# Peptides against a protein of PDB entry 8BZL: the designs that were tried, part 276

Target 1, 228 residues: chain A of PDB entry 8BZL
Amino acid sequence: SYDRAITVFSPDGHLFQVEYAQEAVKKGSTAVGVRGRDIVVLGVEKKSVAKLQDERTVRKICALDDNVCMAFAGLTADARIVINRARVECQSHRLTVEDPVTVEYITRYIASLKQRYTQSNGRRPFGISALIVGFDFDGTPRLYQTDPSGTYHAWKANAIGRGAKSVREFLEKNYTDEAIETDDLTIKLVIKALLEVVQSGGKNIELAVMRRDQSLKILNPEEIEKYV
Target 2, 242 residues: chain B of PDB entry 8BZL
Amino acid sequence: SRRYDSRTTIFSPEGRLYQVEYAMEAIGHAGTCLGILANDGVLLAAERRNIHKLLDEVFFSEKIYKLNEDMACSVAGITSDANVLTNELRLIAQRYLLQYQEPIPCEQLVTALCDIKQAYTQFGGKRPFGVSLLYIGWDKHYGFQLYQSDPSGNYGGWKATCIGNNSAAAVSMLKQDYKEGEMTLKSALALAIKVLNKTMDVSKLSAEKVEIATLTRENGKTVIRVLKQKEVEQLIKKHEEE

## One batch from the design tools (peptide; made by RFdiffusion4, then SolubleMPNN)

Design b1_p25_7_s1 (from b1_p25_7, 7 letters changed)
Fold by OpenDDE base, seed 5:
Structure b1_p25_7_s1 (fold): chain B 228 residues (1-228), chain C 242 residues (1-242), chain A 25 residues (1-25)
Amino acid sequence: as target 1 above (228 residues)
Amino acid sequence: as target 2 above (242 residues)
Amino acid sequence: SEKELELKYPPAGGLAAEVPPPPPP
């Protein structure tokens, strides 16, 4: 009887387990992604780490490869499985194709993985949405979003998690070519967007920046405070 | 709501995994386990509930398990589930050692088990493990380390933490008394006794009801030591004199 | 609307090949 964990259609055509996985994402901490001209920026709501918890073990932004990183909202343990699978695929692609993955390719891989967990018998959906950012081999900055269904789209800017609606409304008003003209302005846009939902300023923000031909940089709290 | 509670691997309408939450609740009824990170070592302290006089006085640690030469863990929850997970930890550590000719890094061992725990929350026909673990270890990357993991497959690093019975109260006491940067292993042992004395449902703390293990570095080697009953008695006596 | 921040890319290619899920431990 318990083997019947099947995501099935309702009579009205809904996949309830996918919708309920999306509710798990909405309970997650907010993440935001913005594509600049020559930069991609991820920001996440840093919930107050418990006083005795080691902050290094509470990362919500992870590198998938040298040219790709991911932020997520929802179940951390589910995210770790997706991240590990994506990392293996990035390495496999480098070995077989002799080039790094495109951001679209790895997004499609993750999306297909999620979709299979919505259709395979004896599996539940992943309780995560992801923002995937990076650079293609040609140096083009990319931002993609995935949800628990395995749907994915390319974005200029987007947000996921609890505060996603407010952050998106802010980005819709403030994302202009002038607002992303420089790397610093792009970083400021992400911080301002997160401050719509994050209390207590820059101390509760984790920020990652990837520039063309550069590795992922996590900003320290002092670097973030310069933009507030 | 009740239709979702009976299925091990489905979300509720609110996006909750009730079987994981119920496994975590079950752990709240298990004996208390503490972990404290010090500058010169790390310790586990656990409540011993099974004091059977007929157990051969073989220094059997009921709740503290050596995993390899550089790591130990303590368990709170279902004993049978704990035995499976501790065996798996030993196998993972041994396979890594054979493959790479070096000890597995502490966080990698914790992560590998947490991926197993997560799988038991996602695959049909499986239930979550009714076990939380505290891990103590040393590696060349981060030195002395303390981790906690739960039935969901989540984990975190800690300076001090508690699992099992009265864990919330214990964590509150640890937050008050833990001095960052000034914690010696000696002070950590005293703090462990202080917290256990307040959080265990016993009128008087006795050495027979407490297991303590320390992990230290001596001459470039990790030393995992379970304290003798007499050593625990001395720690309790010192606490009663303060 | 959410679509205003969406990039018009050509439709992404087909679903990536079935990578078998890791066997449950």
Scores: peptide ipSAE 0.007, ipTM 0.574, DockQ to the pose 0.023
Fold by OpenDDE base, seed 4:
Structure b1_p25_7_s1 (fold): chain B 228 residues (1-228), chain C 242 residues (1-242), chain A 25 residues (1-25)
Amino acid sequence: as target 1 above (228 residues)
Amino acid sequence: as target 2 above (242 residues)
Amino acid sequence: SEKELELKYPPAGGLAAEVPPPPPP
């Protein structure tokens, strides 16, 4: 009965709707985030876009602001709502505070939004996890993860979605200060990590790179193949 | 009973608030948090469960939050709910400081949050917060203080208490070993390690799995300090030698 | 059978400090 209800506690103290939202995330395409020294990198698994789908409409990596981008795993429709609200908040912050959001600030905003949907009756949780990367105004690279519960943490590297376990196991072994010493090594680390779960090489990877004081760059397949 | 446990927080025929009780059950599975009041300070000790190699070494403790210059808290329960409540505590404390040009008294901050917790148990369309908190603080009215609050919005002051996993066993140990009037911060730290070693489901207590914060007064200022891993290791080693 | 977990309020198990009531505002 509790699994069909609005998000309420079970007798055992479980929020089944939140747990089931986490299961929706585990069915999502894999996303990876890595923080380097002066770079943040997001990689996502490209699902085979149906031959008739416009590839432009299925972006798994989205800019929230000039200094912040987000990858997600789970329900694309839910992600769109979160992204739109986050973009509005980033713009509002620039207007009211006259500075860009910190990566932590916008992560906390997204996390609070998700949490409210787990506590309000008549609402279901968002079926998404997100990796949020960017630079603070002081030039510090940041990586955060959020889940359907509204929990968030800072990471050096992490993964979400169906292949997240294998990718995390790879990152736990291979993430070292030496492995992120250069931008190219950091990009290579993300690609190698994603190749643990993605078949057919660089063609099935979407990769976004944000360097210090630079805009988000989405790498083309040819640029990705140079690292593989 | 199932009709009342699956809806907005309403009274059962027996007068029980099942959603509040179930929120408390969720806390019972959370990492252990301890608070001990001493004559010369107060401490929080918390179990760190999320030891992940890829986690960014956030200078901030996973379970212990600074609220203002005179108060800190530890949390047991749903992390997302805890983040909302700890943020609200900081906002309440800051609004009070701005309004009255003095720090909020410890109990007033606890009460203000407890009113919010209570509202989430009474108003329709909301669930209780799945979080208990321990609060440590100092104010000019009562000196060093330790409080506990639960999902119901109930709170109390304590000399020593525990929330989260094995809290009942921890509290029983605290009752046996806590010496009223003789508790120094040093003795409280030793007691915290002793209790955590017995209540954590670990074969060996390690400094990586324990967060400790102390609140003291130095030169008329409150000092909130998170113990370094080496200091915690020394406390564990000392306990193993006794 | 989802056993109705009769969660009793855990008895206030800590050493209650009689915190004197805050002075009336």
Scores: peptide ipSAE 0.006, ipTM 0.639, DockQ to the pose 0.025
Fold by OpenDDE base, seed 1:
Formats: sequence, structure tokens, C-alpha cells
Structure b1_p25_7_s1 (fold): chain B 228 residues (1-228), chain C 242 residues (1-242), chain A 25 residues (1-25)
Amino acid sequence: as target 1 above (228 residues)
Amino acid sequence: as target 2 above (242 residues)
Amino acid sequence: SEKELELKYPPAGGLAAEVPPPPPP
């Protein structure tokens, strides 16, 4: 049975372990990314933080560097490994190249890491997809998605996790140049997109924004409610 | 599906890691461990199952391990796996201290072990550790802290939580009785006894069946103390009088 | 330093693994 082998093709050319890792991603909380004109926005479905859980330790949006952040869907422990390696690479790049990574560069690094885990004997794929957003040194906003296979693409907007289909359908209909004309409109678009799958309330959304030449800002619930 | 349960590094068609789930199931049969964060300290309370009359005076807690001067943990699951992980935690903490000349931050120690746990779920020829841990600690960054980790390598910070047998019921009780911002170590100790009394399948809670450790700050130093049996008896008696 | 990175960019806290419902028998 080819589905029990980590690194083998089926007769029909499928990598079942990669497909099954994608099923693990679909069980993850929904994440949304949108590229605006001068802003990138990540939104994540807050699972009801258990009343006694520290919210600090439940964050699904993580900085990789000052100019790059990532949201993920799927296995959180797997995501931590990827995040840590990506952070080390971002710092290494700053030391060796004297410039911050481009969003594409770090995405390609993460994608290559994931791909190696699909091909290496005795390793399973990472059970995560990621939305990677940020600014290149030229001030260009970027959004990338990567999956368990190690494929990646640039997007204007995208979603991952359990609600991703509905959110993508919403984004396909509502992502226009007018809808992203301002930072506020871009933020509103992300919130509206998440509200397609999240029960009503800014309380159930984690939202992070990165503007040109600014650090990642996580919006508080009160700031989110202004856009609802 | 029995087809995916025998291999540690294989996703099921549904994206499940059955070996991790089975490790979590094994932990559900372990003795109960509780952690409660207070404003002035943090505690661990654990069920002692091995009451051997021939055990000499328990110099060492059966389920509570000191990791360094600022951290302790409690374990639920396979004892041999727990011993390996607690030793690794001590080694990580010592290596950090030697490298940086300061104690490892609590979350970093938890994360380092969780990365090891995760690796045992992703690399072939390994099985998951059949162990969940509660960590208590103090550092200069976040003060008093409580963490929980599982066989998957997931972890989280908590105000109060439980692992092992009847953990769901214990967590439900903690959610009802835990008062955010008002929790003193004294009230946390009382809450721990209350929860253990209801979740342990014993007709009467006795001090011999419960281990409690507290972590406090005194004169700018962390103090980790295992409560004496007499102190636990007093807590139980006080609970029975209420 | 790795320490500064960890402090500046704390690791993504674990999902409380929703204990997946026991597999249907």
C-alpha cells in the first residue's frame, strides 16, 4: 500500500502522504491573507481560547523578521519547526547579505524545507500550509502561500485551513482595486472574508497588519470592531 | 483505521497521526496532574498511585521533578519516557545556563523539549513520547508561568490546567472556580485539593495519595518546595470542613 | 542572538490540540 510509504509515488503518480498532510491543513483554523497597495493583512480564526489558556501562547500569526510575517493552518508543532528555521535564515541572510530577506526568498526557503521532508527517507511531510506576507526592501507588498508539498505561489489574496473554500470564494468576488484602495478598506476586506466562516464577532478574529516601513501590528479586539 | 496506527511518521487519509493520538490516550490512563497559576506563585498537584509501604521516606516526589532553580514539572504517562524527557529538560537548562550565564526562560525550555517531541512524531524509526508535562516556572520576562505540553510537541501557557486521568472534568471544575486576577497561592492550593478530591476515584482523599509543589519568589530568588505530608493533610482537612 | 529572536518573536504557542474525538471504533 503506497499510502503507508512516506516518500513513494503511487502507480498513478500521487504522493499520498503529501495529500494526507493537506487534509491535516484542512482541519486547521482558517487563515486569510490579503495584499493591499501599501499594506499586507493576515487574519486568523481564533479558536475559542480555553478560558484558562494564555492568549499569548495561542498566536497563529508570527513574525519571521521585521519585514515578514506568517500565518499557518495545520499542525502547530510542525509550524513551530518551520518558523524557527525561517527566523534563523532571516537572521543569517541579514548577516551574510547585509539586507533583509525578500518575501519570495524566505518563502522559497520554507518551500524547499517542506519539499525535502516529502523526499527524505524516514520523514513525513509537514502538516502545514502557510501564508507569508511582508514587504521587500523596495517597499513592494507581497503575499505567498506554501503547502505541505513545498509548492508556493504569489497571491493577491488567499486563504488556508477549514474555511478556506468559502473565504476564497468571497475573495474572488470582492477583491477589486477599489476594495483595496485604502489600508482601512483592505483590513475590512480581510475581516469580511473571515466572517464568512467565523461566527459573528471581532472577538473570534486575530488580525495583523504590516504597512510599508512599519513593523507587524496585531490589532486589538476594539480596533477590529471598528471595521465590523 | 488499523493500517496507519503502527507507524509513527504516517498521516492517515484524514490527516491524523494515530501514534500521537494513542500516546495521548495512554496519558489519559495516567495519574492526574494539576497546575494552577496564582498572582504570588504557581503550583503543581499530582496523584500518587504507587503507595508502596516499603518505600523509604519519599525524599523525591514520584511525579514532580525539579528542572532547575526556577522551574519544575509534573508528568503524566509512561514513567520511562518521563524520565528521559525530564533528564533532557535538565540538560537543556544547564547547557543554556553555561552558554548564556543566565537561567533559560521558561517558555524556551518548554519549546526546546516540544521540538524534540515533535521530531519523534516526524522522523522514522521513532515513536511519540507517551508523556504530557505540566511546567511551572518563574523568569524575569513573564514572572510566574504554567505550561502544558503533549506528545505531539504542542504546548500552551495556562492559568490552570490538568493532565492525566479525568483531566476533562478537572479542567471543567478549574474553569468554574478559577478567578482571574484574584488567585492567591493559598486559594490555588485550596482549589487544587477541591479538584483532586472530586477527580480522583477515591472514597477519601489522603495526603499519602497527593503530591504538591509550590514555586514562589522570596528575596529575589525562586523557591521550589514540595509540601510535607502534614501540610497536605491540613489542606485536606480544611477542605473537608468547608 | 537566538535568544533575542525568541524574545522578539515568541514561538507560535501550541494549539491546544483539540483531543481529536476518539476514532470511531
Scores: peptide ipSAE 0.008, ipTM 0.581, DockQ to the pose 0.602; fails the geometry check

Design b1_p25_7_s1 (from b1_p25_7, 7 letters changed)
Fold by OpenDDE base, seed 2:
Structure b1_p25_7_s1 (fold): chain B 228 residues (1-228), chain C 242 residues (1-242), chain A 25 residues (1-25)
Amino acid sequence: as target 1 above (228 residues)
Amino acid sequence: as target 2 above (242 residues)
Amino acid sequence: SEKELELKYPPAGGLAAEVPPPPPP
């Protein structure tokens, strides 16, 4: 009975539930990631926080470990599950290997988790794409993207979610070695990229910065407005 | 459409989880629950629908549940699902207390249940819980807190919010009348009555139809109190005089 | 510990998924 298999191939070889999960991602708030020389930057579109909502509880950028952070587009509850699993893996790796995870390692872990949910008859795909950024222990900045299928690739810059097409087109034109020459220029590039799709300026942007040998810094609205 | 709404929670071609949306729709038919955060406390106010004379007058809250010494919740949706989730909340809180010898932080308890809710939207042979919850609590990390969670396993912190019947209208009223930084528990109680009077499809608000609980701090302890009917009557009377 | 990590790195809070309006009938 086709009824028990959540994710099955169509006659033409499509995994419809994976494709439909990608449609859920496209409805998500836009996220952008940029790798600089000695910096990684994540920016996310803040949907208008309901006036009575606590902004503290509306974070789209989260740390996975001291050297890795993630932004996502799509289903927030699905993202929380992935984040929790990734955090446990980061801690387990530190305990067993005595080194922090590489950004590639934790991305591959997340990708493998997502892929398993596409192959299980008892589970639907995760309705999320993620941008994973951080530093390897050698100090190399990294940016990875993963999708609902569990595919992943390394990027210089990329975007996911509703405005991703426009943001990617902007990044393709404006990502140069000169545009990332300094930390401030890299931050400015992310903000400019988000402003292609975000209305009402810096107040509707969440921005996180990780510099070499530094912890994740979430910028406050006033810090963001300095770059606008 | 029917192919995606009648099966295990799966994505539609548009990337929608129809079973989650239908669970949220079912909650829209439940009695109204309000939560309001104040400077000196937090409250839940809920519509009582089951007023039957043959119900044993055991003053059990129909919709408000104590979770531990520092937290309570209100429920909107399927009662049987609510009972399961409230029991799980109590068990999670107790296990944490036993493991760490301190009360579970409010957001951590909410998150733990939300992960359960999410799982019921992702795993085969499960349906979403037809329940939204409001959580009130106090912890040493953030003080007084108000959270809302839905069938998807999403949650958020709030200054004031509403779930159940006419929740959109209630939230609109709360946005108009909630004064950030100036909200006392007394003013929050008055606001709760004002909103319930307008959102409940009743000609006259009565204390029998309203359940209110407050969470305060007294002498370094959390106090969760369900208001007596007479206290609710006084609040209603005061609102009618204004 | 998992506890320290959760407190240090709070979960990404719930975006109120804008419940997309029900499709028009």
Scores: peptide ipSAE 0.007, ipTM 0.660, DockQ to the pose 0.608; fails the geometry check

Design b1_p25_7_s2 (from b1_p25_7, 9 letters changed)
Fold by OpenDDE base, seed 1:
Structure b1_p25_7_s2 (fold): chain B 228 residues (1-228), chain C 242 residues (1-242), chain A 25 residues (1-25)
Amino acid sequence: as target 1 above (228 residues)
Amino acid sequence: as target 2 above (242 residues)
Amino acid sequence: SEKEELLKYPPAGGFPAEVPPPPPP
């Protein structure tokens, strides 16, 4: 019955609700993140927008601040709560510290939030993993991944969601210093990685790019097709 | 696994929230509500199921609620839950107006309620709301808007959509007949009648069983109007003549 | 602006649109 209790350990030391939240993440659309030399790239599998759905309400990549963006896999409503709190924290940090958050700082904040929901009585874990990318004030590109447990790690490249295994296997083989030597090559790597699990080519990919000292840019389908 | 079916705020081994899914199932048994966005307005059309001759209050709207001067919603699901949520929407909208001295943007109102819905899926001792909503509105940011929200706290913007009984069939019909960029409110009303006539399990569509509200802009003001029975009768008659 | 678009909330679709049948007991 341990799997029915929120925030309890099994005899074997498992937090079943966290594991089951991770299964919710695996049902999510695939997201990929890659850290280049002077670029960070997020790509998401664009589910076929239902005919008549407003595309503006179907974005899976969001800005947390000017220097940080996030993609997620899992429960969209849960993600909205996390994103909103992270945005408030980014603004609060700017007001109190007079500097933007580091990517690590905001990742740690999100991770701590998730962890608290795994330990608080009467709360379930967040059913989301996130890829958080951006630049620190010193211009260092960063990529972090968080899971429902509140764990986080820094990555060169990673993937989350239903196709994450295949995408990670691709990245493990193809992520080299040569493959990220230029911004264009880094973008191409993300697109190629997503194409391992996305059937309909560049039209089913959402891609966001953040370059050093530049704002987050979402690539249009035509721009994506140039890299395919 | 039935062991997760009765508990709120827990994941199944497969990462499912069964109480949310069951709330969505309950909504599938509710009367049909549809929304259609047009270039010159937005509408809600809803099935009236509770036609009791002894109802003293001619409720102008059984399923359509005015939220503020710029927004209305339609509900599918548990009436008591709907009343709580529609009241909360009104309160949120009023608090925003008082705080900012301007009407709440449509998407912000939808999101605020969706965060409440989400909380009822994540915090123990609460069940999900057994209600989906369609929202129609106008704001200065996006103009005319149509949103749908579900018990999970998910929402999306739509050009046309449907909730409640036979919603999948209704959405399929809307997808076929909706002309992007060319939809007038008049055409949207005709489409609403067409879809309701096919999705409602009635031999003949009657105006007493259909509730329609339109949201338009007149002289720089939002006008929310529930159609009179006679107006609905004329729409039905036109559809029967086609 | 692209920035404004990125500040929007994530889309609906965290749950299946169709209620899957209850798992067999």
Scores: peptide ipSAE 0.007, ipTM 0.575, DockQ to the pose 0.271
Fold by OpenDDE base, seed 3:
Structure b1_p25_7_s2 (fold): chain B 228 residues (1-228), chain C 242 residues (1-242), chain A 25 residues (1-25)
Amino acid sequence: as target 1 above (228 residues)
Amino acid sequence: as target 2 above (242 residues)
Amino acid sequence: SEKEELLKYPPAGGFPAEVPPPPPP
């Protein structure tokens, strides 16, 4: 009976609802994050937008604050709830602490939120994993990943969603200090990584770039094609 | 007593939310609703199914609801759920107006309701709403807009779309006939009639079975108008003559 | 089915890249 909305332990110690939420993430569109030297890059697989759909409303990369952005894989509606709460927390932190959040801080907040939904009665886990990137106030680039369980880790590069295995295998082979030596090389690495799972080139990729002391920039298709 | 254990929406082993999928399947049996964005306006066209001669009040609109001065929606799905959601939309819009002294942006109203829908898919003791909505609106940020939302709390902006019965066929026809950048409200109305005539399981399209609302801008104000039966009859007649 | 994929992960339902205005206090 799928009637218990409560994440409970199985006799063998598994949290099935968390594992099943992770399966929902694996069905999501692929997202990749790479930390460069002075840049962080997020890339997402664009599924072919329906001809009559407004592309503006199909973004999978969003800003949480001026110094932090997030990509996700999994349930879009669940992601919206997490993003909205994270944005509120970023603003609250600025008001109370007078500084922007660190990337770790906001990741921990999101992770704690997710964890609470795995333990709270009458709630299901969030069906999302997230890649959270940005810069700390000291100018250090950061990349974090979090999953439906509320676990989080720092990464040099990572991927989530349906193509994540292939993208990670590519990154494990190709992520070197030389491959991230410049901003352009870092961007190229992300594009190449996504092209392992995305058919038909740069038109099906959304790319966001945050450089040190700069705002989030979403690359247009023409800018992406220059790296292909 | 079969405790209808309020089946909380939970993940399947495959990561599926079956209660959401089942709610969306239920919407497929509802009357057809179309939305079309034009350069000079946006429209909703909906199938009216409940024509009971004994209805004391001919509700001018069974399927189309005015939300505020700048937005309207159409609904496909469970009527009781629709009433709850449309009331909530009105309340959200009104609270925003009171707080900010300006109308709520269209996408913000859509997202606010979608967050409620999402919550009904995540919290125990709740079922998903068996309702999809089309939203039409105008705001100062994006002008004329058309949105669709589903029981999951997902939404998207559209140039043209359909929900309810035969929605896939309707969307296919809209994709074929929709001319980007050249769509006038007049041409959109003609397209709506064309699509409804082919997608409604009726031998003849009649004005009694179709509700149409248009949203336009006149003298810097939004005008939401439900077409009179005579106007709909004229549109149908024109289509039959072509 | 395409329908099943749409049900799970519709292409629609993105978020603005820009930081939304702070929620009202």
Scores: peptide ipSAE 0.018, ipTM 0.580, DockQ to the pose 0.102; fails the geometry check
Fold by OpenDDE base, seed 4:
Structure b1_p25_7_s2 (fold): chain B 228 residues (1-228), chain C 242 residues (1-242), chain A 25 residues (1-25)
Amino acid sequence: as target 1 above (228 residues)
Amino acid sequence: as target 2 above (242 residues)
Amino acid sequence: SEKEELLKYPPAGGFPAEVPPPPPP
């Protein structure tokens, strides 16, 4: 059966392991990304942290560099591998090129990494999709998505994970130039989009904001509640 | 889907890694290991299953391993896999110390091993490790810490947790009795005994069947101590008197 | 199952906040 092979085409041209990795992503916590005018926002569905768990170790949004952050849906351990490699690449780029990576560059790096894991018979695909946001050195806000296949695209707004369909439908209706006119409106758009699939408001949302020429800010629950 | 359980590193149509799930199932049959974080220390408590009267060396720690001066772990699962992973942890910690002339941060050591575990779930020709670990440690960044890792290469920090047999019941008890912000090492030890007494499939908890290690700070140094049998007996006795 | 969620998406699963600096060359 071709579906038992890690990276073999079926007779009908399917890469079943890639498709099945995408199914793993669809079971992941929902993440949303929105590009504003001078802001990028990532929101993630916060799963209920176990009562005795350290919340610090339960992060779904991470910095890749000072100008780039990533949210993911899917296998957390797989995501960590991708993140670590991306961080190393960001640092290597700074050392070699003396400039920070562009968001596209690091996205392409991640995408190429993922693609290689789909073409090697000795490796399974990464069970993750990622939303990668940040600013290029010219101050342009960027949002990219990658999937297990190693495809990537630029977006104005997108979502991944279990609630991605509903969130995307919301964004398709509500993402307008007016809706992103201000930073606060952009943040509000992300929160509203997540509220389509997340119950109990700001307590179940992790939100990260990167403004132009500013560092990544993770909003606390109280800050999120102000937008609800 | 039975057809996917025979392969080590493939997704099922539902996006499941059955070999990782089966490795976790194997851990569910292993001896119980508890970890509890206190304000003044952290502890591991583990079930000893292999008490053979003819064993010449009662290895003082069947389930608890010192990793370095600042960290220890307990293991639940396949012993051979556990030995490999604990040795790797020691090597990672040693390499870091040699390279940086400071102890490896606790989370960094955990992460390094978890990346190895993950690799065994992604690369062909390898099976997942049939081992979960609890890590206790101290570092200058976060103080006392407790981590758990599984065969997938996932990990998390905990105030209290359990792996191995009856872990779900143990975690439930810990959630009920763990007093956040008020846990002393003494109270944590008492809680560990209480939980083990209820979760171990034994009529009576005996000191022979329990390993306990504590990690404390004394005079700016980490002290990892395995409790003597007599100390464990006293803890059990105190619990029986309550 | 809760186990399936723990395997794929442990509620606790996160990344270290800080990537250890690359080992000095």
Scores: peptide ipSAE 0.010, ipTM 0.661, DockQ to the pose 0.103; fails the geometry check

Design b1_p25_7_s2 (from b1_p25_7, 9 letters changed)
Fold by OpenDDE base, seed 5:
Structure b1_p25_7_s2 (fold): chain B 228 residues (1-228), chain C 242 residues (1-242), chain A 25 residues (1-25)
Amino acid sequence: as target 1 above (228 residues)
Amino acid sequence: as target 2 above (242 residues)
Amino acid sequence: SEKEELLKYPPAGGFPAEVPPPPPP
């Protein structure tokens, strides 16, 4: 029997392969995203890089385009496929439409890609959730989340991965207009949120910031420690 | 658990890809391969298991493959799968060279193969490749480089690493003896012999059972050299004297 | 959960009709 990976409904209406892909995401390192007023911030749990591993090859936050970046939780190899496809789409959009993608557009593209892998014969779902942040052409900061099912929503703040529940509970309590009043306060909020689940302080956090009309900046450990 | 183990690579209820895990276990039984990055070069050292006296004396590298002028790899796992992947690496590198008139960057070549590996974990009717690779290379972007990839399509850059039999023990030894920033190719070669001597399931290390390749830069060109048996014997002898 | 709604914005539009096929393995 040619074993085809088929995502099918159970008698009770569950897509077990999608649910199991979501379990793979829950095993992933925690990622958090926060939308500020004129800033978007992504933070990821940076587990201690193995001794002798090159840190440059361990990136969890990736640019999709100049105005969009993505963090993920789950299978790194699956994430790479999604990122590459999204990058190609961003470039294609620039060539055909003469404008950068909106954050919603690229999120919808990624979500549709994921959804097709839940419905297509001979494919398994992507074992990845993503936080997608950036700026629309009008300068509006955006944050989206997508999961293995291809569902997506816009958020003020959200988290994915192992510690996502605790981080979300923190964000629900602490996300206020005052807490995001400045770029620095927004960054501080993300760091504090991650510290709910990350041990040993700022050394175990990867943090990326995108400000309005600026490129993605990855903060170094020393810059992160200033906010702790 | 067994219900998810025997079919096309699908998620278990716990979110595991058992076919990928089983491929990784199979690699654990393969001959040991080491990679060590030095300041002045990078090396691969691999265990030779099939010393057939009847093999025509063309000591072709059993486990170390030249990919292009700037890169080589070593393989641990299923030989047939390794042959497919090494051929694909060569083709990718050649296509890039033809398209861009420059050598493919090391990480790009590794990534391209890793995307293929990943696809074999996601698409129905395919099994994971039962192969891990170590890659050594030089490019103008990062200089000397060492990478490792596994059946999942994950990869990483390393200063030193090991795949195959007793890899965990080898990595532990490398962590102890690897001197960051002070590693010369000469010291790396000595370290490779030291680690292989302890991790290979042999009573005594012999030059016949070890294959070593070095990648260096000479006069602005990459030089990939497989060490002669006599050179390996000298390294072993030196280690025995220490 | 009701608490998740505090951080949520209204969902944006539908899925695109066409998604490029996966690259050939």
Scores: peptide ipSAE 0.009, ipTM 0.575, DockQ to the pose 0.022; fails the geometry check

